# Peptides against a protein of PDB entry 3PUK: the designs that were tried, part 172

Target 1, 227 residues: chain A of PDB entry 3PUK
Amino acid sequence: ERGLKSVVWRKIKTAVFDDCRKEGEWKIMLLDEFTTKLLSSCCKMTDLLEEGITVIENIYKNREPVRQMKALYFISPTPKSVDCFLRDFGSKSEKKYKAAYIYFTDFCPDSLFNKIKASCSKSIRRCKEINISFIPQESQVYTLDVPDAFYYCYSPDPSNASRKEVVMEAMAEQIVTVCATLDENPGVRYKSKPLDNASKLAQLVEKKLEDYYKIDEKGLIKGKTQS

## One batch from the design tools (peptide; made by RFdiffusion4, then SolubleMPNN)

Design b2_p21_8_s2 (from b2_p21_8, 7 letters changed)
Fold by OpenDDE base, seed 4:
Structure b2_p21_8_s2 (fold): chain B 227 residues (1-227), chain A 21 residues (1-21)
Amino acid sequence: as target 1 above (227 residues)
Amino acid sequence: SEVEKRKELLKEMKEIEKEAE
């Protein structure tokens, strides 16, 4: 009855928790605004406890050092989140935890990745990108983390055209991450609206899906699935 | 109970979210 939530949780469990799990070890988990929403939507406290998470902390806040514990950073690949991480490990004096496991919810730009490597590579035990940039709400429904998407997509003001394109691009990217998570290459369906935004979005999604599956990690060509 | 734990988690996470904004 909650299929999408279960899928997302399984993805996180496999890609994040199982990846860094060590028997008998507890970790502090650091979240940002997006991953906070994400986990709240698809897991329970007992689930996190079972995965060896003792406490959840906000990455944006100043936190007390717990130097004997390793930290699991489950964060978005943004300058803000990365900067907060760097404050935790960027210097010997600022090191708050024993070591770090970093899991990004999406592709991390090389600039950010290089910044991390240059500053605190010795403290990092794992750095991995996963593809979860959406929030499951219902069994077959999810929400996208694109600020002001509705406003810009449906704005009649031509001055918002540039921003509209950026928003639609971001939405398309996130939809692709959903497909990747579900391991599906769906046929894109849409209903026409007066501004034909659905058509444009569909085109972007189709293009990105094609690109994704053509150049996926395994080099596998997947046919279209029904969704 | 599991329900209580869920509620607690959600509350905590919502607080974290607000603080992160």
Scores: peptide ipSAE 0.029, ipTM 0.473, DockQ to the pose 0.019; fails the geometry check
Fold by OpenDDE base, seed 3:
Structure b2_p21_8_s2 (fold): chain B 227 residues (1-227), chain A 21 residues (1-21)
Amino acid sequence: as target 1 above (227 residues)
Amino acid sequence: SEVEKRKELLKEMKEIEKEAE
């Protein structure tokens, strides 16, 4: 079964498509590298058509304007993706689309958010963070989007210790996001081998899960589910 | 209309996908 894929799709459908849905309206959807992979992993083109998407475009590529249509940006909160958006709606150039709905896959840094707000606020109908920063592979398998994770986690150079901690923190945060998406509080298990990385990561995940479920959006405490 | 054309296209694509499964 594709349990994780279906859960991810359901979250995207609810958080993105249902949020900006208008009867009889078609939108152009702009994707970056990560969201292209994400959607490809959990849906079909027919699914997107059902959600009112007529065309999918790569945000990094030069595109012809379609001024009569609204655009749905489903992108990562990165300088590259944000800069491409700003080129589409910036004051110095003609707007490519009628209006924009922006959905970020994760927390957007204040610097980027302020940049968008300062330049394109009048063109934006919606801007949200939906917190999906992983790719589902199988029913219970996923790939984390943490740049250079392999390099820093396995680096013998002690000077990389601080960066290693940052990477582990990011991975732990993404795992918690997966758990939140699945509405599960798992008992954390790991295989310990030459390095204590797995143990450290497990500890970080456990701590973050505890914090998350102590005070969730509904004020509920959920027991461990051993996912 | 454009909407009707897209609906028909969607139906066609769904049929193709079912056949491929």
Scores: peptide ipSAE 0.027, ipTM 0.641, DockQ to the pose 0.015
Fold by OpenDDE base, seed 5:
Structure b2_p21_8_s2 (fold): chain B 227 residues (1-227), chain A 21 residues (1-21)
Amino acid sequence: as target 1 above (227 residues)
Amino acid sequence: SEVEKRKELLKEMKEIEKEAE
């Protein structure tokens, strides 16, 4: 048992691999920067092989076509990753794989989703969003993937206030995905600092948790769990 | 073989990780 790592792996296995797996079929898996780190943190190479992945490729790199194989895209819903996907399936001449299964690590903005639909919908066998936007480190430790979070959150410069809010929002979103993955609605606790960032983040998390459980897929509203 | 595929996968992941740094 590896705590959060095991939970994350189980989530990925059920939400991604089990969702698209066919007996006897091998797939190529395409990863971006985040999902590479994510999988490395919670699974072994043998685990991926057992799930029917023959090889993994970096989505950002130019790759040779393997037209006889289906591709599993496990990627972040970012313009960069989506653009790379579109290069693989955006035109008939550029089609690198037999078909695509796309699993986003988080909510895919409508703009990106529409872009995908408009260009290569026929090549997509599955497109699903999962809520895993964090890296598990230890049993109860995870790392948020928010660039420059430290810089903006701790910056005393008022000119960074707007960016700080964006960063805080992103952090709160990722924390909620952790809670969703663990099926928990924790009582948020924090230690206030001079900049009161912890308090602000806590408020955002609480708000997002409320929203999530109000509209969750299971329709379950849970009370606060022990943190 | 499965072993060979594992080695290949590992190599690929390491390369991806290196590039992501």
Scores: peptide ipSAE 0.029, ipTM 0.550, DockQ to the pose 0.018; fails the geometry check
Fold by OpenDDE base, seed 1:
Structure b2_p21_8_s2 (fold): chain B 227 residues (1-227), chain A 21 residues (1-21)
Amino acid sequence: as target 1 above (227 residues)
Amino acid sequence: SEVEKRKELLKEMKEIEKEAE
């Protein structure tokens, strides 16, 4: 049973593919490093074909223009991925595709968003954040995408203390995203380690979960689940 | 035609994945 993979796929299908789908229309999908891994973990090629994707391209590579087709950008909100997008649409004469639908896997910083808006607004048909920043592995197992998390969390160097806090915050946010995706409010459990990292992370997750469900648009207070 | 498209997509994804590693 692959419960988490199914949930993630359902989320992507609803938030991305259904959002931009037009009957009889095929799109080119542009992926970065993270979204390539994400889709590979939770779907098959047949699934993508069924959702109207004709080809998949690496956003970092030079690509031939397909000016008659619309492009679906499913990418992380990083300067690198955004810069590649801007290269595709930055010049009116050199647009790679007919139009763009952009779906970010996480919160896009205002600086990046404004940069996109200023240069390519006319080419963008949709721009959304879908909040999927993890890779599903098993039914209840996922991998977080936090660069150098292990290094900073377990570094004995006091100069890394500030960076450690930033990393833990990012991890906590991703865990909350998983919970939101699964529509769960789990009790936080952790294994004791020589370092207090697990305890600190647990506290951050609990706090963020509480905040997330308290401010829910529906005003719903969800109890803790046993997942 | 559908089978060919699937093969092409699979190849593309594998290439992208390899480059992302």
Scores: peptide ipSAE 0.029, ipTM 0.516, DockQ to the pose 0.018; fails the geometry check

Design b2_p21_8_s3 (from b2_p21_8, 7 letters changed)
Fold by OpenDDE base, seed 3:
Structure b2_p21_8_s3 (fold): chain B 227 residues (1-227), chain A 21 residues (1-21)
Amino acid sequence: as target 1 above (227 residues)
Amino acid sequence: SEVEKKKKLREEMKKIEEEAE
């Protein structure tokens, strides 16, 4: 079933495509590794064409300039992706595109944002952060994008405890973004065997959910729903 | 060509979708 996929697509459509849409205008879209997987999981190329995307390019590859067209960057807020963007619009190099619309899949650290602002601000028409950092698999299943999660969560080495905690926090944050996308405040359920990792993660999720809805932009506190 | 790039991307997307299901 593809219920979650449709929800994710609707979120991307409203947050990204509708936000930068101009009548009669086509854009080139730049993707990184994560956003390539994300879009491939929830849409078809025909869907992207309908949203005014004429060409999709990998941000990591060397690309020929298309100076007459604007570019839509849908990328993760990582140093690698940001550096590739800077190569496209940096003052030291000729601009590859007419202008840029940037949409980050998560919060962009100030260090990266400042780096962009310092070198490419005049080329940027839009810079927005959205909260989609997961890959939908089916209606109730998603894949989290947390590097080395398996390794640290199942590490027998106590020296990795701090790293394990960081990974758990990242996972919990992504789960909260799923809930936000679905507009739900779920009662958290988990299977605890064989380790207590699931219990720890559940606690983190519950805490973060409480914080999220407490400080919601609309000041709304939602009751717990079933998930 | 741009057409070839699109084809390649579509193929990759299809592969990812098939692997995910």
Scores: peptide ipSAE 0.014, ipTM 0.337, DockQ to the pose 0.017
Fold by OpenDDE base, seed 1:
Structure b2_p21_8_s3 (fold): chain B 227 residues (1-227), chain A 21 residues (1-21)
Amino acid sequence: as target 1 above (227 residues)
Amino acid sequence: SEVEKKKKLREEMKKIEEEAE
């Protein structure tokens, strides 16, 4: 059984590096907070060098222009990361890199996508969404990246009920992306706790898994797997 | 400066790895 780390790395290699790879070409890779953690969890710098990445940089930091090199942006679809990208290419005279390849770790909202398209379309060679919104820890263990998930899920404040549902949906979506990445349709198991959060999340995951595999263009009816 | 940037990034990655262990 291949560990989750190897599966995640294989996904990134295929979806990101192989997609933009050109023979003999080196790129600068720009990472945000999440993708830094993601890559650190599943690869080494030597692996990135083998994929044609010469330097990795933090998108939030001030960086010197390298106008002769193309940039690979592997970032979350957040206003902060997008704004940093726009600063790199917003001015014709102040472009930091030759061109950009953008790979988002999740669905990019239309508002952000349109903002990018309107400002930097000529500089973008590729823009894709990659469904990788989790950090692999162990062979079958992962951490979800849902901001304030614990706070909202366990908040006794009724005013947070709507936000709790949004967080639960986001968590369920990320779990489904893990399953899709692993090519698994697991039976959902949870530990009962005083709060109905685990049961609710389990139901959401099951529903979303069913929807995902029903819509799969390949008509792949996968049975439940043990994971 | 590029070497130093690579070094800093490697150090940051190492720290993240250590925190994940």
Scores: peptide ipSAE 0.014, ipTM 0.349, DockQ to the pose 0.017; fails the geometry check
Fold by OpenDDE base, seed 2:
Structure b2_p21_8_s3 (fold): chain B 227 residues (1-227), chain A 21 residues (1-21)
Amino acid sequence: as target 1 above (227 residues)
Amino acid sequence: SEVEKKKKLREEMKKIEEEAE
């Protein structure tokens, strides 16, 4: 069944594993909370082994150095995950791995990128953004991973308005990544709720979709389709 | 131990995988 899971896996395989694959080379893969869920949703451990991953580790946990092996960081572009990476390579004497390949699930803010560049540039063999910020559940169902999304979006407290906007922006970005993954430019449909959240989100998605396809690597403008 | 941590992560992934199926 060619569901969303297979599409996501194919994208990860092409964008991450094929990108850094070297014949006969095994890597340690570092995952964060999101990418653990993501990979679990679309692949099996056996699949990862086939892609040259010998061991997977949680980036948030203390780990023993394996200095002879290269590490594949498949992580979200968050301060927490980046900080953990920096701890692995921040000290010349305390490098946990031989080198790093970093693949971010989404756009990495310049602040984080600059921080990485300033401290660990010599250890990094690859750094790429792959734009997969959703978890496939069913063939046409996915889950967005936005922290506290429910709380802020449905909070009646006006003091959360700024946070709500940030959350909606993040959600919109993730939806766009789904569309990009599926190579679709859908017409946005939503059910009106007591709050204007759905409408605002829809507008953000539409705007971001337009921007994405205008700047598409192929220079192709794709028309809106119903999906 | 590091081995246990790795094992746990694999188990967690398996669990999530099973829940997603």
Scores: peptide ipSAE 0.015, ipTM 0.340, DockQ to the pose 0.018
Fold by OpenDDE base, seed 5:
Structure b2_p21_8_s3 (fold): chain B 227 residues (1-227), chain A 21 residues (1-21)
Amino acid sequence: as target 1 above (227 residues)
Amino acid sequence: SEVEKKKKLREEMKKIEEEAE
């Protein structure tokens, strides 16, 4: 069963493909490392063709210009991915595509957003943030994309404490993203380890869930669901 | 080449897809 994969695909279809789709128009889709894994986990190439994607390209690679086609950037809000985008549209001479639709997998920091706005706003037809920062594996299983999470969470070195907190925060954010995607407010369950990482993470998740549903655009406040 | 780059990405996607199945 692939329930979570279906939910993720449906969200991407609605939030990304349906948002920029035009009848009879084909786009080139640019992916980064994360979104390549994400799409591979929840769709097939045939699905992308049905959504009007003719070809997919790696944003990190040098690419030949296809100036007659619009580009769909489905990327993470990282400096690396943003810089690659800026190289595609940063100057008139460097413009590789007709126009850009940008969909970030998570909140884009203001610094990056401002950088984009300042350099190539005229080339951007759409810029939207979506909340999909995880990889679905099975119906109820997902993988977090937090660099060095394992190392910092299990490090006994107190000098890593500050970085550990940052990592925990990022993990909690991604878990909340899963909950938001599934429209759930779970009762968080955890098993404590000697380092109490699970407890700390659970607390962060609970806090973020509360914040999310309080500020939800739909004003939804749900009770705890079975986790 | 551009064709090779596209092919590589498609192959990577297929590989990940197969691993996820």
Scores: peptide ipSAE 0.016, ipTM 0.348, DockQ to the pose 0.018

Design b2_p21_8_s4 (from b2_p21_8, 8 letters changed)
Fold by OpenDDE base, seed 4:
Structure b2_p21_8_s4 (fold): chain B 227 residues (1-227), chain A 21 residues (1-21)
Amino acid sequence: as target 1 above (227 residues)
Amino acid sequence: SEVEKRKELLEEMKKIEKEAA
């Protein structure tokens, strides 16, 4: 029943916590809206304590400095979250923590990455992308973080066509992150409905999967698998 | 206080966890 949750947790544990772990060291973890939901879906506070997290903080809120502790930022690659990070490390006087480990849930645009690098490079110990942009629900069920996805996908209003495409693109991208998390290149399957939304989404997913595995950092090309 | 903020966040996490479960 919790197969996907376990997989997601294992990936986070390996990609984030094990990556920055130091024996006897505790960190403050900074979360945004998405990563709060993500971690809540696949772990407990006790799990985070076991991984050396003493305090969890919301990145959007004003926080008191804890200058003796390192911070683990597990955040989405959005301007809002990045700006909050930059406020924490943007100047010597503004430094809230000893150092930062940054883990993005998805691809960070070069513009944001460069902005971080230019401003805070000396304070950053790690900056990685882990490609988890979904919320696990059940063993084979996950929820995408795409605002108003249902509304735009099923809107009969032609004026929403452009937004529908953007939403479908975002959904497809997040589905690819699920596949990446599971280390699978699935054959895309869908059930057709009166609106050709499922077909369109399937096509986008298939295309993005192809692109993802073609340009995979490991240079691995995987064949289609059943999912 | 930071303690209160932490508690609030933890409660939020618990709520989300229950809703997602």
Scores: peptide ipSAE 0.023, ipTM 0.574, DockQ to the pose 0.018
Fold by OpenDDE base, seed 1:
Structure b2_p21_8_s4 (fold): chain B 227 residues (1-227), chain A 21 residues (1-21)
Amino acid sequence: as target 1 above (227 residues)
Amino acid sequence: SEVEKRKELLEEMKKIEKEAA
């Protein structure tokens, strides 16, 4: 019934919870805006409790220290979320938690990663990118987290052309992430509109899919599947 | 306070579920 949601949950369970799970250990989980939406879309609070999460906290809010507990940060690789993390473990402030496990929903830029390493590397037990940057809605429907996508894609202003390309690349990357999550290589289908955005996006997705599956560690070229 | 925080989070999650549905 909810195939995509179940797949996403299973991916999070294996990539995040199983990766840092320790028998008898409870963790505090820190979420940002995106990961709050993501988890809300594919799991229940009871599911999180079963995975050893005792409390969920918003990373942007001021929180009381729980120095005896480890923290699981499931966050997007943004300056805002990273800065909040650094406030929790930075040398200039008292550590709020015993240690941190960090799981990013997408590729973390080297600049942010280096900033983390320089300030609080000793507090980090795990840092991993899990590549889930979309929200599942139903069995075959998802939404992308691309800020201002509508504005830039449909802007008639030529000055926004470069930003439009960046947005298109980001959307294409997230679509490929969905395909990777589902272990699918779908045929790309689109409806052309006057601005030809759908065609451009389709081409970007196809190219990125080809790159993803060609470089797959297994060297297996997967054939196109029905989507 | 922890119970209240959990409750708030649960409510926020429920709101998101309703909006997604």
Scores: peptide ipSAE 0.025, ipTM 0.595, DockQ to the pose 0.017
Fold by OpenDDE base, seed 5:
Structure b2_p21_8_s4 (fold): chain B 227 residues (1-227), chain A 21 residues (1-21)
Amino acid sequence: as target 1 above (227 residues)
Amino acid sequence: SEVEKRKELLEEMKKIEKEAA
């Protein structure tokens, strides 16, 4: 068993598939760019079939209505993915599926959430946020999905400072989701670089980890599990 | 067709798997 991949799959299975499972019911699953990569990294099509998924569709593509089937949206909380969802359910005439189960890979901003509630609340059977914003590559290796991270983090242009901070915040959040998924509170280690980006990121991660475990529903303040 | 859509998705998944390998 590939350690991190199996953990991620188990989390998705529990948080998404088990949450909306109904015996004898098949669903269409809608994926975006990130979740396509995520599922491809940690499961097979046969695994999805076992979880009651008959068809997987790309949310960005024009799709034919399947009005008799419920849809499972496993998507990132982005304006693009949300807008595609809204097109599927925004009008009675445009309703493509019987109902929707929505699972976001991360915290959904209130603005997007409110937009969904205002337009499609009657079609939504479930809406949850899960904290999986990374791609498992190997047993303990993962990649972050932060657009233009390299460009902004290593840009010598001071005008990009604000964008660099946003990127670092997003990276830190994704690292924390890994820790949360593994139920770990690691000691953060880094090597200082000329731009000190690693130090800044480490500080953000440590702060977010502290916040996460303070708010942990299980009340488990875990000490550092790894150095 | 539903079969074609599944095939396309499987191909996309396979492509991603190859790129990740």
Scores: peptide ipSAE 0.025, ipTM 0.560, DockQ to the pose 0.017
Fold by OpenDDE base, seed 2:
Structure b2_p21_8_s4 (fold): chain B 227 residues (1-227), chain A 21 residues (1-21)
Amino acid sequence: as target 1 above (227 residues)
Amino acid sequence: SEVEKRKELLEEMKKIEKEAA
């Protein structure tokens, strides 16, 4: 299947599951709100079982320790998710799991990374950014998971201008991750009315695409593709 | 219980899967 869902699943399988796979080892997988939606959109529980996940847990919920098992954290690089991770391993008293593999859906800010490194470095077996920060809906359709995006982008209140910029930046980043996942450098198309938000977002996307492909993992400069 | 929490998460995933399908 050539749909976006299959592409996303294949990327997760390669970047996450294959990366931390050990023969005969089962892991507990910790998900946040975004990654729950992400995985539910592109795989089944049976697929996760095949990848060595015995059980999935919500990172935000209180969980009983399973000290003999390693945990796979597939989470967004947010303060909330990171704080939950730190609660699992940051206490000198009791670690909830044997060790952690952390896979962030996007770039983890240095502040968060340093916080993790300072408190939990000995417990972390792997930490990787996989650059999947969108939800595939259909073969060519995806949704962005940016909280309050609608409110800030369409707010007529000028006091929200700073938040609007942050939201658009986050959206642009997510769109770039889609392009990266699809191995495309598309031209951006948008409607300018009723607001200039689409134009601004398009510019951000274009800039980020250029930056990404200049320093891509393969060291390849890719030309623009049709979208 | 932990089991219930796991079930809940699974159900949430299934729900989202159905909505996305």
Scores: peptide ipSAE 0.024, ipTM 0.569, DockQ to the pose 0.018

